# Peptides against a protein of PDB entry 3OAK, part 3

Target 1, 145 residues: chain A of PDB entry 3OAK
Amino acid sequence: DDLEQYLDEKILRLKDEMNIAAQLDIDTLNKRIETGDTSLIAMQKVKLLPKVVSVLSKANLADTILDNNLLQSVRIWLEPLPDGSLPSFEIQKSLFAALNDLPVKTEHLKESGLGRVVIFYTKSKRVEAQLARLAEKLIAEWTRP

## One batch from the design tools (peptide; made by RFdiffusion4, then SolubleMPNN)

Design b1_p8_3_s3 (from b1_p8_3, 5 letters changed)
Fold by OpenDDE base, seed 1:
Structure b1_p8_3_s3 (fold): chain B 145 residues (1-145), chain A 8 residues (1-8)
Amino acid sequence: as target 1 above (145 residues)
Amino acid sequence: APHLYVVP
């Protein structure tokens, strides 16, 4: 119906925006590495984060989010950057919190690759303790019998 | 349980 179509289009547009933001940050950091210009700062994901959080927090969008594999873009945002760094603390915190409220199923984990990335966060020595605990909580919920 | 892998 009309509402379903509207929601699908909204989520798909956000998915594209997230992917673009991620790529722009990757490009920025690659250039930073190549040129040594430390003034180059990757900020595109951070700028888009409020919109992402707003969408992920809406209960009426949960099915649309999951059906359109928005979690793939969430996974991309959580992946290590070219300089080996992880996304900002705020990005990690916001995304983990949002994921905790979504009815994520096995099929969504498989099609997005999200589970693999979140496990990484449970084991990384570079991750803040509180965020590692959030990641552990997600894994525990997703692997429950 | 879902199949989960470690990211290198």
Scores: peptide ipSAE 0.026, ipTM 0.662, DockQ to the pose 0.366
Fold by OpenDDE base, seed 3:
Structure b1_p8_3_s3 (fold): chain B 145 residues (1-145), chain A 8 residues (1-8)
Amino acid sequence: as target 1 above (145 residues)
Amino acid sequence: APHLYVVP
């Protein structure tokens, strides 16, 4: 099926773009730490965020998203940065919101590691209360009552 | 370390 192949390639390309953006930001922040150059700003993920959100919000892409483990890249985007900080508030908010509408199953959580990271957000004192509640909601949906 | 990384 031509459409199926197109969607598969589309998601795999986005996954690659997300991973590249994450690595570029990591490299930038590592260099910032090494050099002390405070003018170095990591913004590749923020620049790509609108595209990520638009894809995650499309119901017709849900199966392709989950089958290709795009959630692994979502997990990577939520992980702490080299300086110990968490990703921007906007990234957290947008991704948690998008995850609410995906039919995520246990197998997807295992293969992506997303569950562990979201649990972290329910416990961290560095996370905004609003986002901690969203994380809690997701965990409640993904785990047995 | 900052708790959140915010792009200016």
Scores: peptide ipSAE 0.027, ipTM 0.667, DockQ to the pose 0.036
Fold by OpenDDE base, seed 5:
Structure b1_p8_3_s3 (fold): chain B 145 residues (1-145), chain A 8 residues (1-8)
Amino acid sequence: as target 1 above (145 residues)
Amino acid sequence: APHLYVVP
């Protein structure tokens, strides 16, 4: 119906915005590496983060989020950057918290690749201990019989 | 700061 169509379009627009933000940050950091200009700072994901968290927190959007593979964009936001660094502490914390209440199924993990990335966070020595624990909690829930 | 990333 009209509402379902509206929600689909809303999520697809956010998905696109997230992907663009990620790519812009990648481009900024690549240019930083190429030019040595340390004044170049990647801020696009951070700027969009409040909107992402707001959407992910809404229970009535869960099905739309999962059906449109928004988790693929979440995965992209969690991936290492060109300089090998990981996204900011706040991005990690906010996304892990938001993921905790979503009814994620095996099919969503497979189509998004999110499971593999979150497992990385459970193993990496670069990740803050408290965030590694949040990642472990997610993996435990997703592997639950 | 939000622009700081986890370093390798």
Scores: peptide ipSAE 0.032, ipTM 0.679, DockQ to the pose 0.034
Fold by OpenDDE base, seed 4:
Structure b1_p8_3_s3 (fold): chain B 145 residues (1-145), chain A 8 residues (1-8)
Amino acid sequence: as target 1 above (145 residues)
Amino acid sequence: APHLYVVP
């Protein structure tokens, strides 16, 4: 119906925005590496984060989020950056918190690749302990019978 | 305030 179509388009637009933000940050950091210009700072994801969190927190959007594979973009946002760094503490914390309330199923993990990335966060020594624990909680929820 | 990135 009209509402479902509207919500689909809304989520797809956000997905596109997230992908663009990720790519812009990648481009910025690649340029930083190439030129040595340390004034270049990647912050497109951080700027968009409040909108992402707002959408992810809406229970009425859960099905739309999952059906449109928005979690793929969430996965992309969590991946290591060209300089080897991980996304900001705030991005990790906010996304893990938001993911905790989504009814994520195995099929969503497979189509997004999110599971493997979150597992990475449970193992990485570069991740803050508190966030590693949040990642562990997610994995436990996704793997329970 | 938290740092922008987690340094490797």
Scores: peptide ipSAE 0.040, ipTM 0.703, DockQ to the pose 0.034

Design b1_p8_3_s4 (from b1_p8_3, 5 letters changed)
Fold by OpenDDE base, seed 5:
Structure b1_p8_3_s4 (fold): chain B 145 residues (1-145), chain A 8 residues (1-8)
Amino acid sequence: as target 1 above (145 residues)
Amino acid sequence: PEHLFVEP
């Protein structure tokens, strides 16, 4: 199926772009810590966020998203940064909202590690209350019998 | 850290 192959390649390219964006931001922040150059600002994930949200919102891409473990890259984007800070409020909110509309199964949580990270957001005192509630909603949906 | 979020 040519369409299926095209969609797979599209998602895999996005996955790579997401991973690169995350690493570039990490590198920027590590350099900021090392040099003390406060002009260094990590913005690669923020720049790519609209594209990520666009893809995650498409129902016809759900199977391709899940089959290619794009959720691993979503997990990476949600992880704490070198200075201990968390991704921007908008990244968290956008990703949690997108996750709420995906038919995520246990196998996807295991292969991506996403479950553990989202649980972190339900427990962290550094997370805004409304985002903690969104995370809790996801956990409740993923753990219901 | 002082700032909760590093990204804008």
Scores: peptide ipSAE 0.026, ipTM 0.648, DockQ to the pose 0.036
Fold by OpenDDE base, seed 3:
Order: C-alpha cells, then structure tokens, then sequence
Structure b1_p8_3_s4 (fold): chain B 145 residues (1-145), chain A 8 residues (1-8)
C-alpha cells in the first residue's frame, strides 16, 4: 500500500545517505594519508548521526529497517577506518543503544555482517569499557536460546 | 583515548 511503499523508500534513501557518508569519510582519510594534510577531518557520519538515530528509534520502522538490510549500513559505520582508527565514541554509543531496541534476528545478523563487527567490539582493547559492555549485552541478547 | 577516533 501507499504507506508501506513510502516507508521502504524512506529507509532506502537513508541507507544510501549512510553509505555515501561512510565513503566520503573514507575518501577524506585516504587523502589525509596521501597528502599529510592534518586539517582534513572525517565528519560526514557525525553530521548524519542524528537522523540515523531518529529513524532507528521509531518502532513503526523496525520491520522496514530490518527487511531492507539497513543493518549493513550500520555495520559499515562501525568498521575500522583506513588509518586503523575506530569511529567516534558518539557514533559507537548511539548505534549500540539504538540496536538494543530493535528485534534483530539471526537472519538479519547474517545478511548484514553486524554480528561479527559487534563481537570485535567485545574483544578489542582499544574500545572504551562501557561500550564493550554494551556490545556484550547485544551479543548476549542475539544469542539467547 | 581520543587519538583512536578520527571523527570529532
């Protein structure tokens, strides 16, 4: 129906925006490495974060989010960057919190690759303790019998 | 450690 189509288009647009933001930040960091220009700062994901959090928090969008594999874009945002660094503390915190309220199933973890990335956050010594705990909580919830 | 994050 009209509403279902509208919601699909909304989520797919956000997915594209997220992927573009991630790529722009990667391009910025690669250019920083190539040129040595330390004034180049990756900010596109941070700028888009409020919109991402807003969408992820809406219960009426949960099925649309999961059906369109928006979690793949969430995974991309959590991956290490070209210089080996991790995304900002705020991005990690906001995404882990938002994921906690979604009815994520095994099939969604497989198609997005999100499970593997979140497990990384439980093991990494570079991750803040509070965020490692949030990651552990998610893994525990997703692996419950 | 702030230096581990690139984004502001």
Amino acid sequence: as target 1 above (145 residues)
Amino acid sequence: PEHLFVEP
Scores: peptide ipSAE 0.028, ipTM 0.668, DockQ to the pose 0.035
Fold by OpenDDE base, seed 4:
Structure b1_p8_3_s4 (fold): chain B 145 residues (1-145), chain A 8 residues (1-8)
Amino acid sequence: as target 1 above (145 residues)
Amino acid sequence: PEHLFVEP
């Protein structure tokens, strides 16, 4: 239980960090749009991405990740940005790869909204073909009979 | 135009 609590806290902290990073990037891009200051660059998610991927890749954290709805933060990271762009290629690629190894169930998709977002990536013309295929792979896995 | 956000 001590370990479980530790892991819960770890994941919840990461979840918070992810949400903060997303919001900071949103704020940056909104300000960029508002001011026209093209020197403003949203970097918070990219900076945190390695940590996110590292955590998502750990099999021993899978249950903790899923139980704490970290996928909600993953979903947030995948959502379109204020300027209409999608998150960076690297974010998409890394997250899709990480998601592929998680034992994601329907309930997790529902509580996180991740399913709808990934489906978006299978259909959006804004998505790189390579990443659309990765998204399709995920959907296929999650909807596997 | 549709695009992906790319960080430097």
Scores: peptide ipSAE 0.026, ipTM 0.658, DockQ to the pose 0.037
Fold by OpenDDE base, seed 2:
Structure b1_p8_3_s4 (fold): chain B 145 residues (1-145), chain A 8 residues (1-8)
Amino acid sequence: as target 1 above (145 residues)
Amino acid sequence: PEHLFVEP
């Protein structure tokens, strides 16, 4: 199916872009740590976030998103940064909101590692209370009978 | 922006 192929390619391209953005931010922060250059600011994920949110919010892409393990890239975006900090508030909020509308199943959690990361957000004292609550809601939904 | 990050 031509549309299916198009959507697969679209998601796979986004997945690659997300992974690149994450790595670039990691590289930037590592260099900041190494050099002390405080002008180095990791903003690649933030720059790409609107595109990510746009894709994740489209109901017609849900199957393609899940089938291509885009959630692995979502997990990567949620992981702590080299300095131990967490991704921007906006990234956390946007991704948790988007995840809430996806029909995530156990198999998707396993192949992406997303469950473990979201659990982390329910427990971390560095996470804003409202985001911890969102993470808790996700875990509750994913573990319900 | 960096100020939106959550510090350790």
Scores: peptide ipSAE 0.031, ipTM 0.695, DockQ to the pose 0.034

Design b1_p8_4_s1 (from b1_p8_4, 6 letters changed)
Fold by OpenDDE base, seed 2:
Structure b1_p8_4_s1 (fold): chain B 145 residues (1-145), chain A 8 residues (1-8)
Amino acid sequence: as target 1 above (145 residues)
Amino acid sequence: PEYLFVEP
């Protein structure tokens, strides 16, 4: 189907963009650590976030998102950074909100590794209580009978 | 800015 193919390509392109953004931020922070140049700020994910949120929020893209393992890129975006910090509050909040509306199944959690990362957010002392609660809500939904 | 990240 032409539409299905179009949607697949759209999601795969976004997936690539997300992965690139994550890597660029990692590179920036590694360079910041190496050089001590505090003017180096990792902002690639933040810049791309509106596009990610837009895509994740569209119900008609849910199947395509899940089938193409876009959640792997979501997981990557949520992982701790080289300096030990976590992604911005906005990234966490936006992604958790988006995940709440996706029909995520066990198989998607396994292939993406997302479950493990979200569990981390339920336990981390570095996470805002509000976001920890959102993460906990996701885990509860994903593990319910 | 530092607010873009949650420091440990």
Scores: peptide ipSAE 0.025, ipTM 0.629, DockQ to the pose 0.033
Fold by OpenDDE base, seed 1:
Structure b1_p8_4_s1 (fold): chain B 145 residues (1-145), chain A 8 residues (1-8)
Amino acid sequence: as target 1 above (145 residues)
Amino acid sequence: PEYLFVEP
């Protein structure tokens, strides 16, 4: 139980860090729109991405990740930004790859909203073909009998 | 690093 408590705290801390990174990028892009300062570049999610991928890739953390709804923060990272743009290619690719190895169930999709966002990536003409295919693969796995 | 966002 001590180990479970430690893992819960670890995942919850990462969840907070991801949410903060997302908000900072939103703030940066809102300021860019308001001021016209094109030198403002949102990079907080990209900076944190290696840590996120490292955690998502560990099989021993799967239950903790899913139980604490970390997928909600993953969904937030995939949402369109204030200027209407989508997150960087690297973020999309890394997250889709990491999600492919998680035992995601219907209940996790409902509580996180992740399924709806991934479906968007299968339909958007702004998404690169290889990433659209990864999104389609995820949807196929999540909707299998 | 790849930080460019997909344009609207």
Scores: peptide ipSAE 0.025, ipTM 0.635, DockQ to the pose 0.034
Fold by OpenDDE base, seed 3:
Structure b1_p8_4_s1 (fold): chain B 145 residues (1-145), chain A 8 residues (1-8)
Amino acid sequence: as target 1 above (145 residues)
Amino acid sequence: PEYLFVEP
């Protein structure tokens, strides 16, 4: 119906925006590496983060989020950057918190690759302890018998 | 550590 179509278009548009933001930040960091210009700062994901969090928090969007594999874009946002660094503390914290309230199933983890990335955060020595604990909580919930 | 994060 009209509402379902509207919600699909909304989520797909956000998915595109997230992917574009990630790529722009990657391009910025690659240029920083190539030129040595330390004034180049990747800011696109941070600028879009409030909108992402707002959408992920809406219960009426949960099915649309999961059906359209928005979690793949969430995974992309959590991946290491070209210089080997991780996304900002705020991005990690906000995304882990938002994921905690979504009814994520095994099929969604497989099609998005999100599970593997979150497991990385449980093992990495570079991750803040409080965020590692949040990642562990997610893994425990997703693997609950 | 914060220096490992790239985004502001």
Scores: peptide ipSAE 0.025, ipTM 0.630, DockQ to the pose 0.036
Fold by OpenDDE base, seed 5:
Order: structure tokens, then sequence, then C-alpha cells
Structure b1_p8_4_s1 (fold): chain B 145 residues (1-145), chain A 8 residues (1-8)
């Protein structure tokens, strides 16, 4: 199936791009901490966010997204940064919204680690109230009978 | 001190 193979390759490329963006931001922030150079700003994830949202919102990509564990890269994007800060408000909001439309199953949560990270967002004092509510909504949907 | 958000 040519289409299936094309979709797999598309998702795997995005997965790599997401992981690279996350690592570049981590490297930037580690260098900022090490050197004290406050001009160093992490912006790679923000630059890639529109593409990520576009892909996550495509119904025809849902199976490919889940089968290739793209949610692991989503989890990575949601993790705290080296200085203890969180991803931007817009990244959190966009990803939580996109996740709400995916048919996520328990197996996907386990293989990606996404469940634990979203739970973190329901508990953290560093998270905006409206984003904590979005995280709570996801947990409720994923744990319903 | 911790910053709430890193990205612009």
Amino acid sequence: as target 1 above (145 residues)
Amino acid sequence: PEYLFVEP
C-alpha cells in the first residue's frame, strides 16, 4: 500500500523533526545556564508548532500517528526544561486541544509516557488554571469505561 | 527563580 507507506514516512519524519527541535531548545537553555548569556532564547519548538498542529489535526493520519508513537514526541515537548520552566502557554494549549481529538488508547499512553506527563499538568502550581482544566479533561476521557 | 514559560 503506497499511501500507507507514504503516511508512515511522513509521521516518522515529523517525529524526528520534533525530537530535534526539543533537543536544540534544551541545548540552548543549558548553554544559557552555563554561560549566563541571557540573549540565548529557545524557539525551535515554537517555530515547528504550526506543522505539528496541522498533522495532529488530520483525521486520516490518526492511525499512523498512534502506530508510530508520535505521542512520545508530544510527551517530550511537554516536559519541563533544564531551568525548570515549562513549554510556552501556546504549545501546551495547542497540544492539549489536538490530543482531545485523537482516539488515544491505554496502550498508546503506556508506550509514550504521555499519561504521566498530563497528570503532572493537573497537579503543578506552575500551570495556568485553564490548561490544568484541559489536562483534567483529557485524563477523564482516557479513563472513562 | 523558575520561569513560568521559556518559549516566546
Scores: peptide ipSAE 0.025, ipTM 0.619, DockQ to the pose 0.036

Design b1_p8_4_s2 (from b1_p8_4, 4 letters changed)
Fold by OpenDDE base, seed 3:
Structure b1_p8_4_s2 (fold): chain B 145 residues (1-145), chain A 8 residues (1-8)
Amino acid sequence: as target 1 above (145 residues)
Amino acid sequence: PDYLYVEP
């Protein structure tokens, strides 16, 4: 119906915006590495983060979010950057919190690759302790019998 | 990256 079509288009637009933001930040950091220009700062994901969190928090969008594999874009946002660093503390914190309220199932983890990335965060020595605990909580919930 | 080889 009209509502379902509207919601699908809304989530697909956000998915595109997230992927573009990630690529722009990657391009910025690659250029920073190539030129040595330390004034180049990757900030596209940070600028879009409030919108992402807002959408992820809406219960009426949960099915649309999961059906359209928006979690793949969430996974991309959590991946290490070209300089080897991890995304900002705020991005990690906000995404882990938002994921905690979504009814994520095994099929969604498989099609998005999100599980592998979150497990990485439970093992990394570079991750803040409180965020590692949030990652562990997610893994525990997703693997609950 | 090594995280790609971690199984969920």
Scores: peptide ipSAE 0.117, ipTM 0.789, DockQ to the pose 0.233
Fold by OpenDDE base, seed 1:
Structure b1_p8_4_s2 (fold): chain B 145 residues (1-145), chain A 8 residues (1-8)
Amino acid sequence: as target 1 above (145 residues)
Amino acid sequence: PDYLYVEP
């Protein structure tokens, strides 16, 4: 139980860090739109991405990740930004790859809203074909009997 | 938001 508590705290801390990074990038791009300062670049998610990928790739953390709804923060990271752009290619690719190895169930999709966002990536013409195929693979896996 | 579709 001590180990479970430690893992829960670890995932919850990462969840907070991800949410903060997303908000900082939103703030940066909102300021860019308002001021016209094109030197403002949102990079907080990109900076945190290696840590996110490291955690998502660990099989021993799968239950903790899913139980604490970390997928909600993953969904937030995949949402369109204030300027209408999508997150970087690297973020999309890394997250889709990490999601492919998680035992995601219907209940996790419902509580995170992740399914709706991934479906968007299968339909958007702004998404590279390679990533659209990864999104389609996830949807196919999540809808299997 | 417009990007929200029906979940699988």
Scores: peptide ipSAE 0.087, ipTM 0.750, DockQ to the pose 0.230
Fold by OpenDDE base, seed 5:
Structure b1_p8_4_s2 (fold): chain B 145 residues (1-145), chain A 8 residues (1-8)
Amino acid sequence: as target 1 above (145 residues)
Amino acid sequence: PDYLYVEP
């Protein structure tokens, strides 16, 4: 199936791009901490966010997204950064919204670690109230019978 | 990872 193979390759490329963006931001912030150079700003994830949202919102990509564990990269994007900060408000909001439309199952949560990260967002005092509620909504949907 | 559960 040519289409299936094309979609797999598309998602795997995005997964790599997301992981690279996350690592570049981590490297930038680690260097900022080491050198004290406050001009170093992590912006790679923000630059890639529109493409990520576009892909996550495509109904025809849902199976491919889940089968290739793209949610692991989503989890990585949501993790706290080396300086203790969280990803930008827009990244959090966009990802939570996109996750709400995916048919996420228990197996996907286990293989990605996404469940634990979303729980963190329901508990953290650093998270905006509206985003904490989005996280709570996801947990409720994922734990419903 | 452990740092996910640590508040500043």
Scores: peptide ipSAE 0.038, ipTM 0.683, DockQ to the pose 0.082
Fold by OpenDDE base, seed 2:
Structure b1_p8_4_s2 (fold): chain B 145 residues (1-145), chain A 8 residues (1-8)
Amino acid sequence: as target 1 above (145 residues)
Amino acid sequence: PDYLYVEP
């Protein structure tokens, strides 16, 4: 189907863009660490976030998102950064909100590794309480019978 | 951006 193919390509392109943004931020922070240049700020994910949120929020893209393992890129975006920090509050909040509306199944969690990362957010003492609660909500939904 | 540091 032409539409299905178009949607697949759209999601795969976004997936690639997300992965690139994540790597660029990692590179920036690694350089910040090695040079001490505090003017280096990792903002590639933040810049791309509106596009990611837009895609994740569209119900008609849910199957395409899940089938193409876009959640792997979501997981990557949520992982701790080289300096030990977590992604921005806005990234966490937006992604958790978007995930809440996706029909995520066990197979998607396994292939993306997303479950493990979200569990981390429920346990970390440095995660904002609001976001920890969102993460807890996701885990509860994903583990319910 | 506002980052949150995590414990080791």
Scores: peptide ipSAE 0.024, ipTM 0.634, DockQ to the pose 0.042

Design b1_p8_4_s3 (from b1_p8_4, 5 letters changed)
Fold by OpenDDE base, seed 3:
Structure b1_p8_4_s3 (fold): chain B 145 residues (1-145), chain A 8 residues (1-8)
Amino acid sequence: as target 1 above (145 residues)
Amino acid sequence: PEYLYEEP
């Protein structure tokens, strides 16, 4: 119906915005590496984060989020950056918290690749303990018998 | 890619 179509378009637009933000940050950091210009700072994901968190927190959008594979964009946002660094603490914290309230199923994990990335966060020595615990909580929920 | 998730 009209509402369903509206919600699909809303999520797909956000998905595009997230992917663009990720790519812009990658481009910025690649240029930083190539030129040595330390004034180049990747900020696109951070700027968009409040909108992402707002959408992920809406219970009425859960099915639309999962059906349109928005989790793939969440996975992309969590991946290591060209300089080997991880996304900001705030991005990690906010996304892990938001994921905790979504009814994520195995099919969504396979479709998005999110599970593998979150497992990485449980093992990495560079991840703060607080965030590693959040990642572990997610894995436990997703693998619950 | 898988290599992205290797610990440095």
Scores: peptide ipSAE 0.038, ipTM 0.693, DockQ to the pose 0.086
Fold by OpenDDE base, seed 4:
Structure b1_p8_4_s3 (fold): chain B 145 residues (1-145), chain A 8 residues (1-8)
Amino acid sequence: as target 1 above (145 residues)
Amino acid sequence: PEYLYEEP
């Protein structure tokens, strides 16, 4: 129906925006590495984060979020950056918090690859303890009998 | 579970 179509389009637009933001940040950091220009700072994801969090927090969008594999873009945002670093603390914290409230199912983990990335966060020594615990909580929730 | 490690 009209509402469903509207919501789908909304989420798909956000998904595209997220992917673009991620790529722009990757490009920025790659250029930073290549040129040594330390003034190059990847800020696109951070700039878009409030919108992402807002959408992820809306209960009425949960089905649309999951059905359109927005979690793939969430996964992309969580992946290590070209310089080996992880996305900002704020991105990690916000996304983990948002994920905690979504009814994520096995099929969504499979199609997004999110589970693998979150597992990484439970194991990585580069992750803040607070966020590692959040990641562990997610894994526990997703793997509960 | 293996599903946690699957990627698109």
Scores: peptide ipSAE 0.041, ipTM 0.702, DockQ to the pose 0.846
Fold by OpenDDE base, seed 1:
Structure b1_p8_4_s3 (fold): chain B 145 residues (1-145), chain A 8 residues (1-8)
Amino acid sequence: as target 1 above (145 residues)
Amino acid sequence: PEYLYEEP
């Protein structure tokens, strides 16, 4: 119906925006490395983060989020940057918190690749202990019998 | 294992 179509379009637009933001930040950091211009700062994901968190927190969007594989874009946002660094602490914290309230199933983890990335956060020594614990909590929830 | 994420 009209509502379902509207929600699908909303999520698909956000998915596109997230992917663009990620790519723009990658491009910025690659340019920083290539030119040595230390004034270049990647901030596109950070700027979009409030909108992402707002959408992920809405219970009425859960099915649409999962059906449209928005979690793939969440995974992309969590991946290491060109210089090997991780996304900002705030991005990690906000996304892990939002994921905790979604009814994520095995099929969603497989189609998005999110599971592998979150496992990475449980093992990486570059991750803050607080965030590693959040990642561990997610893995525990997703692997329940 | 396959579920281990590796940096690009």
Scores: peptide ipSAE 0.042, ipTM 0.702, DockQ to the pose 0.294; fails the geometry check
Fold by OpenDDE base, seed 5:
Structure b1_p8_4_s3 (fold): chain B 145 residues (1-145), chain A 8 residues (1-8)
Amino acid sequence: as target 1 above (145 residues)
Amino acid sequence: PEYLYEEP
């Protein structure tokens, strides 16, 4: 119906914006490494984060989010950066919190690759303890018998 | 593409 189509388009636009933001930050950091220009700061994901959080928090968008594989873009945002660092603490915290309220199923994990990344966060020594715990909570929920 | 995630 009309509402469903509207919501699909909204989520797909956000998905595209998220992917672009991630790539732009990668490009920025690669250039920073190449040139040594420390004034180059990756800010695209941070700028878009409030919008992402807002959308992910809407219960009425859950089905649309999952059906359009927005979780793939969430996975991309959680991946390590070119310099080996992880996304900002705030990005990690916000995304893990948002994921906790989504009815994520096995099929969504498979098509997005999100499960593998979240498992990484449970094991990495570079991850803050409180975020590792959030990741563990997600894994426990997703693997619940 | 998916990356492999290993400890540094």
Scores: peptide ipSAE 0.040, ipTM 0.691, DockQ to the pose 0.112

